# Peptides against a protein of PDB entry 2L9B, part 5

Target 1, 91 residues: chain A of PDB entry 2L9B
Amino acid sequence: ANFLSQKFPELPSGIDVNINMTTPAMMISSELAKKPKEVQLKFLQKFQEWTRAHPEDAVSLLELCPQLSFVTAELLLTNGICKVDDLIPLA
Target 2, 91 residues: chain A of PDB entry 2L9B as posed
Amino acid sequence: ANFLSQKFPELPSGIDVNINMTTPAMMISSELAKKPKEVQLKFLQKFQEWTRAHPEDAASLLELCPQLSFVTAELLLTNGICKVDDLIPLA

## One batch from the design tools (peptide; aimed at target 1 L11 P55)

Design b1_p11_2_s3 (made by RFdiffusion4, then SolubleMPNN; from b1_p11_2, 4 letters changed)
Fold by OpenDDE base, seed 4:
Structure b1_p11_2_s3 (fold): chain B 91 residues (1-91), chain A 11 residues (1-11)
Amino acid sequence: as target 1 above (91 residues)
Amino acid sequence: SLLDEYEKVLF
């Protein structure tokens, strides 16, 4: 398993994207949707706690893996935890 | 940005 899957087992396994047939956003959304809601929420909780405890590492990870930023935003939005307006300051 | 369009590996 890759680093993300090892640290956050609630995430799907890493997979390649064929950009000729789909977009990263489409693939992320579809793969996340395969996980139960409880697993999605568990990831958000663990990621939040880890981010608070390790803010510098969190920034580095999100820079290294920008898809994880999309994952987090997608889960926050689809689970009704935040609204699009809440993300505008970060755009 | 929240999504890098050039990333070919998820997670």
Scores: peptide ipSAE 0.043, ipTM 0.639, DockQ to the pose 0.060
OpenDDE base, seeds 1, 2, 3, 5: peptide ipSAE 0.042, 0.040, 0.035, 0.035; ipTM 0.645, 0.582, 0.551, 0.543; seeds 3, 5 fail the geometry check

Design b1_p11_3 (made by RFdiffusion4)
Pose (drawn by RFdiffusion4):
Structure b1_p11_3 (pose): chain A 91 residues (1-91), chain P 11 residues (1-11)
Amino acid sequence: as target 2 above (91 residues)
Amino acid sequence: SEFYEILEILE
C-alpha cells in the first residue's frame, strides 16, 4: 500500500466491537451522533476543504478505508445534510 | 499531516 505509506501511513484501524451483542452500524451512529453537533460540522467542513484541495488523495483514501467513507455518511445523516437515499447514489 | 489533524476532530 505505497499510496498510504507515502501519504496516509498513520491510518487508524478502528476500535474492536463485540458484534455478538452490538452491531457495528449502530455503534457507528451512536459514536458520531453522541458527539456535539459542532464536531460533525467541524470535521465535515474542514474535511470538505481538505478533499477539495486533494480530490485524488481524499477519494483514494475513501476507496481503501471504509470507516471514513461511512463516517462521513453518518455525519451527513445526523446533521441532515444528506439522507440514506442520498447515499445510495454514492453506493 | 493536515488530514490527520482533521481526522483528530472526530476524537

Design b1_p11_3_s1 (made by RFdiffusion4, then SolubleMPNN; from b1_p11_3, 3 letters changed)
Fold by OpenDDE base, seed 2:
Structure b1_p11_3_s1 (fold): chain B 91 residues (1-91), chain A 11 residues (1-11)
Amino acid sequence: as target 1 above (91 residues)
Amino acid sequence: SEFFEILSILD
């Protein structure tokens, strides 16, 4: 909780989610989608920068929150940054 | 990892 809040200060407060992988990802994406597009893009850019600068912490974060991969993918798709075909090799 | 490759799309 402290880790996520510190690294992502604009992350929405916790919400109730069910236990499957897809639902939490969709809910996170939905919350982010409520923000302006520029905020969504800046989130992705800053997240990319952080993961590249702190790869070990990024791995730990993804182990804790594997749904973030889906969130990232969905943000890329919904903002027209990539196509589904671009993600197929990575799935 | 696959995740880092996903983020590389932003480049």
Scores: peptide ipSAE 0.433, ipTM 0.873, DockQ to the pose 0.056
OpenDDE base, seeds 1, 3, 4, 5: peptide ipSAE 0.424, 0.426, 0.413, 0.429; ipTM 0.871, 0.869, 0.866, 0.872

Design b1_p11_3_s2 (made by RFdiffusion4, then SolubleMPNN; from b1_p11_3, 4 letters changed)
Fold by OpenDDE base, seed 2:
Structure b1_p11_3_s2 (fold): chain B 91 residues (1-91), chain A 11 residues (1-11)
Amino acid sequence: as target 1 above (91 residues)
Amino acid sequence: SEFFEILSLLD
């Protein structure tokens, strides 16, 4: 909680989701899918830049919110940036 | 590290 608030001070408040790995990821992806494609792409690009600049914090974030891996994967797929086979390392 | 490899697909 403190990590997310500190690193992402403008992070919107969350919503209630089922306690599992898939549902939160699907909901996040669904919300992002409502945004224009350019917004989705910019999200990915900025996230990539941030993870590369702050790899330790990125690891911490993914440990806290492992669903982000699924969100990222789905965004890459739905935007035609990668193929399913490209995501084998994540599985 | 696998996650970073996935993000490299954006390059």
Scores: peptide ipSAE 0.427, ipTM 0.877, DockQ to the pose 0.057
OpenDDE base, seeds 1, 3, 4, 5: peptide ipSAE 0.425, 0.423, 0.422, 0.424; ipTM 0.876, 0.875, 0.876, 0.875

Design b1_p11_3_s3 (made by RFdiffusion4, then SolubleMPNN; from b1_p11_3, 3 letters changed)
Fold by OpenDDE base, seed 2:
Structure b1_p11_3_s3 (fold): chain B 91 residues (1-91), chain A 11 residues (1-11)
Amino acid sequence: as target 1 above (91 residues)
Amino acid sequence: SEFMEILSILD
């Protein structure tokens, strides 16, 4: 397994996207929603802790995998942890 | 960073 799947097994595996019927973001959202909420929250916790402990590596990872930023934001929103306007400064 | 700001919401 690659780094992401091994370190953060709570994340869904990458899958093909039919760009004619959906967008990558929509697909990510759909796959995330298939995970139990406890798994989603577990990922957020682990990712937060890892990022704080390894900020340089986190930057590199997010550059390589920018979808992780979307994942994090999506999970925060869908679990009611934050509101859309809380993320506006980051847009 | 932008991402760290997002994660800070979890606090």
Scores: peptide ipSAE 0.149, ipTM 0.767, DockQ to the pose 0.055
OpenDDE base, seeds 1, 3, 4, 5: peptide ipSAE 0.135, 0.131, 0.143, 0.136; ipTM 0.751, 0.749, 0.763, 0.754

Design b1_p11_3_s4 (made by RFdiffusion4, then SolubleMPNN; from b1_p11_3 with Y4F E8S)
Fold by OpenDDE base, seed 2:
Structure b1_p11_3_s4 (fold): chain B 91 residues (1-91), chain A 11 residues (1-11)
Amino acid sequence: as target 1 above (91 residues)
Amino acid sequence: SEFFEILSILE
């Protein structure tokens, strides 16, 4: 098991993507939506706590796994926690 | 840093 699956088991496993039929972002959104709301929120909570406690490691992880940034943004939006305008600074 | 600011809304 990789670091992400061990540390954040709430995340879906990586899957193959056929870019002719969909985009990685669409696939991530779809896979996230398959998780129960409580699992989605649990990830957000755990990820927030971990990033606050380990900001340098969090930066490194987000550089290594940029999809994690999308995951976080998507979950915040789809759960009504933030607005699109709140994410503009992330560009 | 902006990312961490976004996460702060979870508090």
Scores: peptide ipSAE 0.141, ipTM 0.761, DockQ to the pose 0.055
OpenDDE base, seeds 1, 3, 4, 5: peptide ipSAE 0.119, 0.139, 0.139, 0.117; ipTM 0.744, 0.760, 0.760, 0.743

Design b1_p11_4 (made by RFdiffusion4; failed a check: a repeat of another design)
Pose (drawn by RFdiffusion4):
Structure b1_p11_4 (pose): chain A 91 residues (1-91), chain P 11 residues (1-11)
Amino acid sequence: as target 2 above (91 residues)
Amino acid sequence: ARKLVELLQSL
């Protein structure tokens, strides 16, 4: 993964989830949604600028690392920026 | 992923 070792070498793997009692998706929502609204908006706007400045980098990262792909989608959902039906066009 | 980037940039 030369693309990552060059640009994104310190990518987090994610937390370990016991999916015998909690689903990853539910944790994903309660994870981002338990945060104050300012955080999702701060992240998404800052990230929006970063991805505009670096479309190839940002898209390729989302290509390989799904946490961010859906992290972005869940944050869009919790703020009402986008709905699930708006994400299927992305899917 | 490209579509998501485009969507974000269009917001």

Design b1_p11_4_s1 (made by RFdiffusion4, then SolubleMPNN; from b1_p11_4 with L7F Q9E)
Fold by OpenDDE base, seed 3:
Structure b1_p11_4_s1 (fold): chain B 91 residues (1-91), chain A 11 residues (1-11)
Amino acid sequence: as target 1 above (91 residues)
Amino acid sequence: ARKLVEFLESL
């Protein structure tokens, strides 16, 4: 089984959006931007907590789904949690 | 990916 199927067996199937990473990232970010600020922050906190508990899985997830890196960056920027300059060294 | 993970953890 693939990584997502093994690590998240009860995850819904989802839908195909596009084969590139940019379009999915834009769509996800757009949907998240529709949520209240407190919901966006809660999402980031939960993702952060999961990442701390499962750092290698987090790396694998972001390698498999690079669109999530863009989504995370967008959330950090739009919520004023970090600056663009903070993201440059991460490239 | 690893750098972003580490950065996220540090926030």
Scores: peptide ipSAE 0.647, ipTM 0.937, DockQ to the pose 0.897
OpenDDE base, seeds 1, 2, 4, 5: peptide ipSAE 0.647, 0.647, 0.646, 0.646; ipTM 0.937, 0.937, 0.937, 0.936

Design b1_p11_5 (made by RFdiffusion4; failed a check: a repeat of another design)
Pose (drawn by RFdiffusion4):
Structure b1_p11_5 (pose): chain A 91 residues (1-91), chain P 11 residues (1-11)
Amino acid sequence: as target 2 above (91 residues)
Amino acid sequence: ARKLVELLQSL
């Protein structure tokens, strides 16, 4: 993964989830949604600028690392920026 | 992923 070792070498793997009692998706929502609204908006706007400045980098990262793909989507959902039906066009 | 980037940039 030269693309990562060059640009994104310190990518987090994610937390370990016991999916025998908790689903990853539910944890994903409660994870981002338990955060104050400012955080999702701060992340998304800052990230929006970063991805505009670096479309190839940002897209390719989302291509390989799904946490961020859906992290972004869930943040869009919790703020009402986008809905699930708006994400299927992305899917 | 490209579509997500485009969506974000269009917001």

Design b1_p11_5_s1 (made by RFdiffusion4, then SolubleMPNN; from b1_p11_5 with L7F Q9E; failed a check: a repeat of another design)
Amino acid sequence: ARKLVEFLESL

Design b1_p11_5_s4 (made by RFdiffusion4, then SolubleMPNN; from b1_p11_5, 3 letters changed)
Fold by OpenDDE base, seed 5:
Structure b1_p11_5_s4 (fold): chain B 91 residues (1-91), chain A 11 residues (1-11)
Amino acid sequence: as target 1 above (91 residues)
Amino acid sequence: ARRLVEFLNSL
């Protein structure tokens, strides 16, 4: 089993999307943006908790799924948690 | 990826 199967055994098979970072990120961000603010914040909180508990797994996940870095940044920005200037040095 | 994780964890 690969990393995703091991760490996320309940992960759906997914759907076929364009192979790049931007399109998948935009699709995910769009779907998340349809959720209430409280749901978005809960997602961020749970993700943060997981990344705190499993920082190396989090790094591995974002390396395997770079679109998620964009999604995370988008969520942080749209929910006013940080500013663009905070993210620029991370690139 | 690592820097983003570290940043996220610092919030």
Scores: peptide ipSAE 0.669, ipTM 0.944, DockQ to the pose 0.911
OpenDDE base, seeds 1, 2, 3, 4: peptide ipSAE 0.663, 0.664, 0.665, 0.669; ipTM 0.944, 0.944, 0.944, 0.944

Design b1_p11_6 (made by RFdiffusion4)
Pose (drawn by RFdiffusion4):
Structure b1_p11_6 (pose): chain A 91 residues (1-91), chain P 11 residues (1-11)
Amino acid sequence: as target 2 above (91 residues)
Amino acid sequence: SLLEQFEEVLF
């Protein structure tokens, strides 16, 4: 993964989830949604600028690392920026 | 936080 070792070498793997009692998706929502609204908006706007400045980098990272792909989508959902039906065009 | 870790990497 030379693309990552060059640009994104310190990517987090994610937390370990016991999916015998808790689903990853539900944890994903409670994880981002338990955070104050300012955080999702701060991340998304700052990330929006970063991804505009670096469309290839940002898209390719989302291509390989799904946590951020859906992290962004869940943040869009919790703020009401986008809905699930708006994400299926992306899917 | 995972989100904070992404921020450290991205920004």

Design b1_p11_6_s1 (made by RFdiffusion4, then SolubleMPNN; from b1_p11_6, 3 letters changed)
Fold by OpenDDE base, seed 4:
Structure b1_p11_6_s1 (fold): chain B 91 residues (1-91), chain A 11 residues (1-11)
Amino acid sequence: as target 1 above (91 residues)
Amino acid sequence: SLLEEYEKVLF
């Protein structure tokens, strides 16, 4: 969405998963990995700040586009911010 | 998962 592109330019956007013989999770992971680590961390910081300031909007956004939930979890794990055990209580 | 079953676009 235009909102996501403008608010979080660090995210890949507008990519159709059906283009390749791949799963959505694989494609998201691949596209995220194309971004420098500094950009990934910047997204997490900005998203955290926005979520704290707008918790209801954040819930609505994550329900509307579950890709973003996967992105957030993936970046937290791959950047060593969270462990798998940290996410178990939220399952 | 919900992502694998329903999501077709990254963003």
Scores: peptide ipSAE 0.055, ipTM 0.638, DockQ to the pose 0.054
OpenDDE base, seeds 1, 2, 3, 5: peptide ipSAE 0.049, 0.049, 0.039, 0.049; ipTM 0.624, 0.624, 0.615, 0.630

Design b1_p11_6_s2 (made by RFdiffusion4, then SolubleMPNN; from b1_p11_6, 4 letters changed)
Fold by OpenDDE base, seed 1:
Structure b1_p11_6_s2 (fold): chain B 91 residues (1-91), chain A 11 residues (1-11)
Amino acid sequence: as target 1 above (91 residues)
Amino acid sequence: SFLDKLEEVLF
């Protein structure tokens, strides 16, 4: 079983990305936007709680799945939870 | 760490 799909079912399934026509980031953004706002917020809540409880595992996961970092940032931005400037300290 | 920064800034 896929860990991400099982642990965070709020995430959309993976799709093929044609990098010649678009960027992976744009594809991820579009897929995330298809989810209801309530689902998006639920993911953020669950991911926050899980990360706090399992920081070492979270680091490993984000290293293995860098797209998840983008997902988190994108959802925070699109739901108005943070602004782009809020992400600067993460660099 | 990244996660520490993330929590501090966003959560």
Scores: peptide ipSAE 0.124, ipTM 0.741, DockQ to the pose 0.044
OpenDDE base, seeds 2, 3, 4, 5: peptide ipSAE 0.040, 0.038, 0.029, 0.037; ipTM 0.630, 0.629, 0.601, 0.606

Design b1_p11_6_s3 (made by RFdiffusion4, then SolubleMPNN; from b1_p11_6 with Q5K F6Y)
Fold by OpenDDE base, seed 3:
Structure b1_p11_6_s3 (fold): chain B 91 residues (1-91), chain A 11 residues (1-11)
Amino acid sequence: as target 1 above (91 residues)
Amino acid sequence: SLLEKYEEVLF
């Protein structure tokens, strides 16, 4: 298993994307929505804590894995923690 | 987008 799967087991397993039928963003949103709210919130908590403890590693990871930036934003929005306007300055 | 360019596996 890769780093993400081991470090953040709350995330969905790696899934191939058929880009002829869907977009990666749509697939990510769909797979995240399959997880219980408690699991989604647990990921956010763990990722927040890890990011605070390892800010340079977090930046590197988010650059390497842009899907994780989308995941974080999506979960913040869908769980009502942030509004779209809160994230616009970072987009 | 970055996702469209680089992501063919979710995680």
Scores: peptide ipSAE 0.042, ipTM 0.648, DockQ to the pose 0.057
OpenDDE base, seeds 1, 2, 4, 5: peptide ipSAE 0.035, 0.028, 0.029, 0.035; ipTM 0.640, 0.570, 0.574, 0.632

Design b1_p11_6_s4 (made by RFdiffusion4, then SolubleMPNN; from b1_p11_6 with Q5K F6L)
Fold by OpenDDE base, seed 4:
Structure b1_p11_6_s4 (fold): chain B 91 residues (1-91), chain A 11 residues (1-11)
Amino acid sequence: as target 1 above (91 residues)
Amino acid sequence: SLLEKLEEVLF
């Protein structure tokens, strides 16, 4: 089993995005906007706790799924938790 | 999509 299957056994199979109809950034923004603010903040809290407890796995996950870096950044920015300048040192 | 499937698990 790959990293995702081992660490996240409940993760369903992925499907390709139709890049002729949308971009990954557009898809992420659209899907995030469907969730209430409370749900978005709950995800950030749980993800923060998990990354603290499993820093090596967190790095591996974000390398394997770079879209999650965009998700995290988007949620932090749109919910007013951080500014763009706060993310620059992480590049 | 993969992004939607991940979202379903993460949220």
Scores: peptide ipSAE 0.040, ipTM 0.605, DockQ to the pose 0.261
OpenDDE base, seeds 1, 2, 3, 5: peptide ipSAE 0.028, 0.031, 0.027, 0.024; ipTM 0.591, 0.589, 0.585, 0.565; seeds 1, 3 fail the geometry check

Design b1_p11_7 (made by RFdiffusion4)
Pose (drawn by RFdiffusion4):
Structure b1_p11_7 (pose): chain A 91 residues (1-91), chain P 11 residues (1-11)
Amino acid sequence: as target 2 above (91 residues)
Amino acid sequence: TFGEKLVELLQ
């Protein structure tokens, strides 16, 4: 993964989830949604600039690392920026 | 790809 070792070498793996009692998706929502609205908006706008400045980098990272792909989507969902039906065109 | 579409949407 030279692309990562060059640009994104410190990517987090994610937390360990006991999916015998809690689903990852539900945790994903309660994770981002339990945060104050400012955080999702701060992240998404800051990230929006970063991804505009670096479309190849940002897209390729989303290509390989799904947490961010759906992290962005869930934040879009919780703020009402986009809906699930708006994400299927991305899917 | 999904990532490309998402970047395009965000832009």

Design b1_p11_7_s1 (made by RFdiffusion4, then SolubleMPNN; from b1_p11_7, 3 letters changed)
Fold by OpenDDE base, seed 2:
Structure b1_p11_7_s1 (fold): chain B 91 residues (1-91), chain A 11 residues (1-11)
Amino acid sequence: as target 1 above (91 residues)
Amino acid sequence: SFGEKLVEFLS
Protein backbone atom coordinates (compact mmCIF):
# COMPACT_ATOMS: atom_id res chain seq x y z
CA ALA B 1 0.00 0.00 0.00
CA ASN B 2 1.19 3.50 -0.81
CA PHE B 3 1.41 6.24 1.78
CA LEU B 4 -2.08 7.57 1.20
CA SER B 5 -3.81 4.20 1.26
CA GLN B 6 -1.92 3.24 4.39
CA LYS B 7 -2.45 6.41 6.37
CA PHE B 8 -5.87 7.27 4.99
CA PRO B 9 -7.67 3.99 4.34
CA GLU B 10 -11.03 5.67 3.87
CA LEU B 11 -9.77 8.22 1.37
CA PRO B 12 -11.98 8.30 -1.72
CA SER B 13 -10.72 8.39 -5.28
CA GLY B 14 -9.62 11.69 -6.66
CA ILE B 15 -10.52 13.35 -9.91
CA ASP B 16 -8.46 14.27 -12.92
CA VAL B 17 -6.89 17.70 -12.94
CA ASN B 18 -4.27 19.50 -14.97
CA ILE B 19 -0.76 18.20 -14.44
CA ASN B 20 0.55 21.12 -12.43
CA MET B 21 0.40 22.48 -8.90
CA THR B 22 -1.70 25.55 -9.55
CA THR B 23 -4.85 24.05 -10.99
CA PRO B 24 -5.24 21.28 -8.39
CA ALA B 25 -4.69 23.76 -5.58
CA MET B 26 -7.18 26.18 -7.04
CA MET B 27 -9.74 23.44 -7.50
CA ILE B 28 -9.42 22.25 -3.92
CA SER B 29 -9.39 25.77 -2.53
CA SER B 30 -12.44 26.62 -4.57
CA GLU B 31 -14.36 23.66 -3.18
CA LEU B 32 -13.28 24.42 0.37
CA ALA B 33 -14.26 28.05 -0.08
CA LYS B 34 -17.81 26.88 -0.71
CA LYS B 35 -17.94 25.51 2.83
CA PRO B 36 -18.97 27.66 5.78
CA LYS B 37 -16.15 29.53 7.46
CA GLU B 38 -16.56 27.44 10.60
CA VAL B 39 -16.00 24.31 8.53
CA GLN B 40 -12.89 25.80 6.96
CA LEU B 41 -11.57 26.76 10.38
CA LYS B 42 -12.32 23.33 11.75
CA PHE B 43 -10.45 21.77 8.87
CA LEU B 44 -7.43 23.96 9.55
CA GLN B 45 -7.55 23.21 13.26
CA LYS B 46 -7.70 19.48 12.72
CA PHE B 47 -4.98 19.59 10.09
CA GLN B 48 -2.77 21.64 12.38
CA GLU B 49 -3.34 19.24 15.25
CA TRP B 50 -2.57 16.28 13.04
CA THR B 51 0.53 17.98 11.68
CA ARG B 52 1.80 18.71 15.17
CA ALA B 53 1.17 15.15 16.25
CA HIS B 54 2.56 13.55 13.09
CA PRO B 55 5.05 15.94 11.52
CA GLU B 56 6.87 13.25 9.56
CA ASP B 57 3.64 12.02 8.03
CA ALA B 58 2.60 15.57 7.31
CA VAL B 59 5.82 16.20 5.42
CA SER B 60 5.36 12.98 3.49
CA LEU B 61 1.81 13.96 2.60
CA LEU B 62 2.80 17.41 1.43
CA GLU B 63 5.69 16.04 -0.58
CA LEU B 64 3.39 13.57 -2.27
CA CYS B 65 0.64 16.14 -2.69
CA PRO B 66 2.32 19.53 -2.95
CA GLN B 67 -0.98 21.09 -3.99
CA LEU B 68 -2.10 20.68 -0.38
CA SER B 69 0.58 23.09 0.75
CA PHE B 70 -0.90 25.79 -1.43
CA VAL B 71 -4.41 24.89 -0.33
CA THR B 72 -3.42 25.18 3.31
CA ALA B 73 -1.69 28.48 2.74
CA GLU B 74 -4.72 29.81 0.90
CA LEU B 75 -7.04 28.77 3.71
CA LEU B 76 -4.80 30.40 6.28
CA LEU B 77 -4.83 33.65 4.36
CA THR B 78 -8.48 33.74 3.38
CA ASN B 79 -9.61 33.02 6.92
CA GLY B 80 -7.35 35.66 8.41
CA ILE B 81 -5.36 33.18 10.43
CA CYS B 82 -2.08 34.48 9.10
CA LYS B 83 -0.75 37.26 6.91
CA VAL B 84 1.17 37.04 3.68
CA ASP B 85 4.16 38.27 5.63
CA ASP B 86 3.93 35.18 7.81
CA LEU B 87 4.25 32.93 4.75
CA ILE B 88 7.14 34.76 3.10
CA PRO B 89 9.75 32.72 5.00
CA LEU B 90 8.12 29.59 3.61
CA ALA B 91 8.63 30.65 0.00
CA SER A 1 10.67 22.33 0.51
CA PHE A 2 7.59 24.46 0.95
CA GLY A 3 5.82 21.51 2.51
CA GLU A 4 8.52 21.03 5.10
CA LYS A 5 8.47 24.69 5.95
CA LEU A 6 4.70 24.67 6.18
CA VAL A 7 4.79 21.75 8.58
CA GLU A 8 7.29 23.65 10.67
CA PHE A 9 5.06 26.70 10.53
CA LEU A 10 2.03 24.74 11.69
CA SER A 11 3.94 22.90 14.40
Scores: peptide ipSAE 0.537, ipTM 0.920, DockQ to the pose 0.730
OpenDDE base, seeds 1, 3, 4, 5: peptide ipSAE 0.533, 0.531, 0.531, 0.531; ipTM 0.919, 0.919, 0.919, 0.919

Design b1_p11_7_s2 (made by RFdiffusion4, then SolubleMPNN; from b1_p11_7, 4 letters changed)
Fold by OpenDDE base, seed 2:
Structure b1_p11_7_s2 (fold): chain B 91 residues (1-91), chain A 11 residues (1-11)
Amino acid sequence: as target 1 above (91 residues)
Amino acid sequence: SFGQKLVEFLS
């Protein structure tokens, strides 16, 4: 089993998107933006908690799915959790 | 990588 199937056994199959980093991230961010702000915040909180508890798995996930890094960054910005200046060192 | 740095940021 690959990383995703092993760590996320209930993960559904994805959908086809353009072969780039921008479009997948935008698609995911767009769907998440349709959720209530409290849902977005809850997602970020749970993801942060999981990342803190499993940093090696989080790195593996984000390396395998780099679009999720952009999605997370976008959620952080749009929900006012951090500023662009906070993300500059990450770029 | 950006992902690694993001993990560090979130941690």
Scores: peptide ipSAE 0.598, ipTM 0.933, DockQ to the pose 0.735
OpenDDE base, seeds 1, 3, 4, 5: peptide ipSAE 0.591, 0.594, 0.597, 0.592; ipTM 0.932, 0.932, 0.933, 0.932

Design b1_p11_7_s3 (made by RFdiffusion4, then SolubleMPNN; from b1_p11_7, 5 letters changed)
Fold by OpenDDE base, seed 2:
Structure b1_p11_7_s3 (fold): chain B 91 residues (1-91), chain A 11 residues (1-11)
Amino acid sequence: as target 1 above (91 residues)
Amino acid sequence: SFGQRLVEFLA
């Protein structure tokens, strides 16, 4: 919470979801899937660039918000950026 | 963690 507030001062509050690993990711992924493919790719590109530039912050973000890891993985797969076997070693 | 490994994958 403090990390998010500091690094993302304009971040909205968000909404409550049930307490499991799947529902939050699925909800986010479903919303992102409604965006045009170019928007999804742009998001992935910018996130990747940010991650490369700020790996420690990226790890902190994904540890605080593990749902984002699954969302990112889903976006990578659905947009054909990587294959399932590329992500298996990460699981 | 999965997140850490994902960051490493993206890096």
Scores: peptide ipSAE 0.635, ipTM 0.941, DockQ to the pose 0.735
OpenDDE base, seeds 1, 3, 4, 5: peptide ipSAE 0.627, 0.631, 0.632, 0.633; ipTM 0.939, 0.940, 0.940, 0.940

Design b1_p11_8 (made by RFdiffusion4)
Pose (drawn by RFdiffusion4):
Structure b1_p11_8 (pose): chain A 91 residues (1-91), chain P 11 residues (1-11)
Amino acid sequence: as target 2 above (91 residues)
Amino acid sequence: PFLVNSPPIPV
């Protein structure tokens, strides 16, 4: 994964989830949604600039690392920026 | 990191 070792070498793997009692998706929502609204908006706007400045980098990272792909989507959902039906065009 | 083999995202 030269692309990562060059540009994104310190990517987090994610937390370990016991999916015998808790689903990852539900944790994903409660994870981002338990945060104050400012955080999702701060992340998404800052990230929006970063991804505009670096479309190839940002897209390729989303290509390989799904946490961020759906992290962004869930944040879009919780703020009402986008809905699930708006994400299926992305899917 | 957890990596997947997704098709390239059009830019």

Design b1_p11_8_s1 (made by RFdiffusion4, then SolubleMPNN; from b1_p11_8, 3 letters changed)
Fold by OpenDDE base, seed 1:
Structure b1_p11_8_s1 (fold): chain B 91 residues (1-91), chain A 11 residues (1-11)
Amino acid sequence: as target 1 above (91 residues)
Amino acid sequence: PVLVDRPPIPV
């Protein structure tokens, strides 16, 4: 929590997932689809740049917030940047 | 810091 507050003060709190009614993947897909394509691509660009500049912090973030790995993967797939086959080695 | 413009969803 301290790491998140220090490094990512603008990170949203998140949305609870009722696992009895939906899956995390469904929630992620639904929430991301609410954003314009331009916004999605801008996020990917900034996240990529930040990850290159701060690789250790990026690893820590994704370990603490594994849902962001799913978010990133979904954005790459839905925007046609990657194919599912490209991500298999990472799963 | 990275800006996440949507709430992260607990997995």
Scores: peptide ipSAE 0.036, ipTM 0.625, DockQ to the pose 0.057
OpenDDE base, seeds 2, 3, 4, 5: peptide ipSAE 0.032, 0.034, 0.034, 0.037; ipTM 0.631, 0.639, 0.642, 0.622; seeds 3, 5 fail the geometry check

Design b1_p11_8_s2 (made by RFdiffusion4, then SolubleMPNN; from b1_p11_8, 3 letters changed)
Fold by OpenDDE base, seed 2:
Formats: structure tokens, C-alpha cells, sequence
Structure b1_p11_8_s2 (fold): chain B 91 residues (1-91), chain A 11 residues (1-11)
């Protein structure tokens, strides 16, 4: 958390999850669904561009914030960009 | 809103 705050000072805490009522995956899906499709696609675009420009930082971020990997996968699947089979190599 | 700037679950 200290490294994360230092390296990515603008990254917020995130949304709390009540595990008695939901799962992190369900929460992710729900929160993403609240975003317009255009916003979802814009995120994918910007994240892709940022990752290309800062691959080391991207790896670090995704290691420390695995939810972002799930976010990305969910967006790719729900927007019909990828199929589950396309993600198998990453599992 | 930027999803990186607001992860759905706690960081």
C-alpha cells in the first residue's frame, strides 16, 4: 500500500465491498455496468495506450491492484471485444 | 470518470 501510494499517488482507495451480500466480481460487474458504453470503451483505449507507454508501471499496478485486471477482462468480455477463450492464455 | 482513478474494490 505504501509503494502503491508513492508510485501512484492519484489512485483512490476504491469502493468497499460487503462480502456478506456480494462478491468482488459482482461488485466490479455492477459498477462497470453503471458506466456508459462510451466510457467503458474510452477506459480500455486509455489503459491500452498507457500500458504501451509505461509497461513496467502497468505490471506493477496490476500486481498491486489485481481488481484492475478483472475490470479489464470484464470490459473486454461484456463489450464483445474478447471471448472467454481469448483470455485463457492469461489465466 | 476514470476506472483506474476509482477501482471498484479497495486497493
Amino acid sequence: as target 1 above (91 residues)
Amino acid sequence: PNLVDRPPIPV
Scores: peptide ipSAE 0.063, ipTM 0.690, DockQ to the pose 0.058
OpenDDE base, seeds 1, 3, 4, 5: peptide ipSAE 0.038, 0.044, 0.035, 0.039; ipTM 0.643, 0.676, 0.640, 0.650

Design b1_p11_8_s3 (made by RFdiffusion4, then SolubleMPNN; from b1_p11_8, 3 letters changed)
Fold by OpenDDE base, seed 4:
Structure b1_p11_8_s3 (fold): chain B 91 residues (1-91), chain A 11 residues (1-11)
Amino acid sequence: as target 1 above (91 residues)
Amino acid sequence: PVLVDAPPIPV
């Protein structure tokens, strides 16, 4: 396992993006939408639990993989857990 | 959250 997976074992594998064909944000939204809702919620649960147990590692992971911030926000929004206005103070 | 150019990590 790579370093990131060792820190967060439930971290999914990333995919390459062709910047001439799409944007990372579009790809993230599209790929997330392919997964069942229960899988999305399970990821959120595991990530939340891990973050609480390893807050400094969580910060480091988000710094190394800033796309995870978008992933998490997208999941929270699309699954009705929070609203866009809830994220504004963090911008 | 910050959006940057990086490969997506799909769930």
Scores: peptide ipSAE 0.088, ipTM 0.710, DockQ to the pose 0.086
OpenDDE base, seeds 1, 2, 3, 5: peptide ipSAE 0.071, 0.088, 0.064, 0.081; ipTM 0.711, 0.698, 0.678, 0.710; seeds 3, 5 fail the geometry check

Design b1_p11_8_s4 (made by RFdiffusion4, then SolubleMPNN; from b1_p11_8, 3 letters changed)
Fold by OpenDDE base, seed 2:
Structure b1_p11_8_s4 (fold): chain B 91 residues (1-91), chain A 11 residues (1-11)
Amino acid sequence: as target 1 above (91 residues)
Amino acid sequence: ANLVNRPPIPV
């Protein structure tokens, strides 16, 4: 019923965060780490392909959901695909 | 979306 769900129907709703005990970044890292490496890499591949095919929608999504930028960066870093220095030009 | 309390977990 909300705009995000209509425009991006496959986008997960997200998880609640207790900011007194953790940070969103910590939650992202923890939850992603629970997923098999194969699933993490599959997401990166699919997201890359989707972004290439729909660059305007990708920009809109990342503006509306900046946490997805952290998700993507975390996956790239933790899977050894890039280093922090590689992300500096994008920050 | 509210980054503080509801980050999406896409995988």
Scores: peptide ipSAE 0.076, ipTM 0.664, DockQ to the pose 0.096
OpenDDE base, seeds 1, 3, 4, 5: peptide ipSAE 0.046, 0.072, 0.051, 0.050; ipTM 0.671, 0.662, 0.682, 0.679

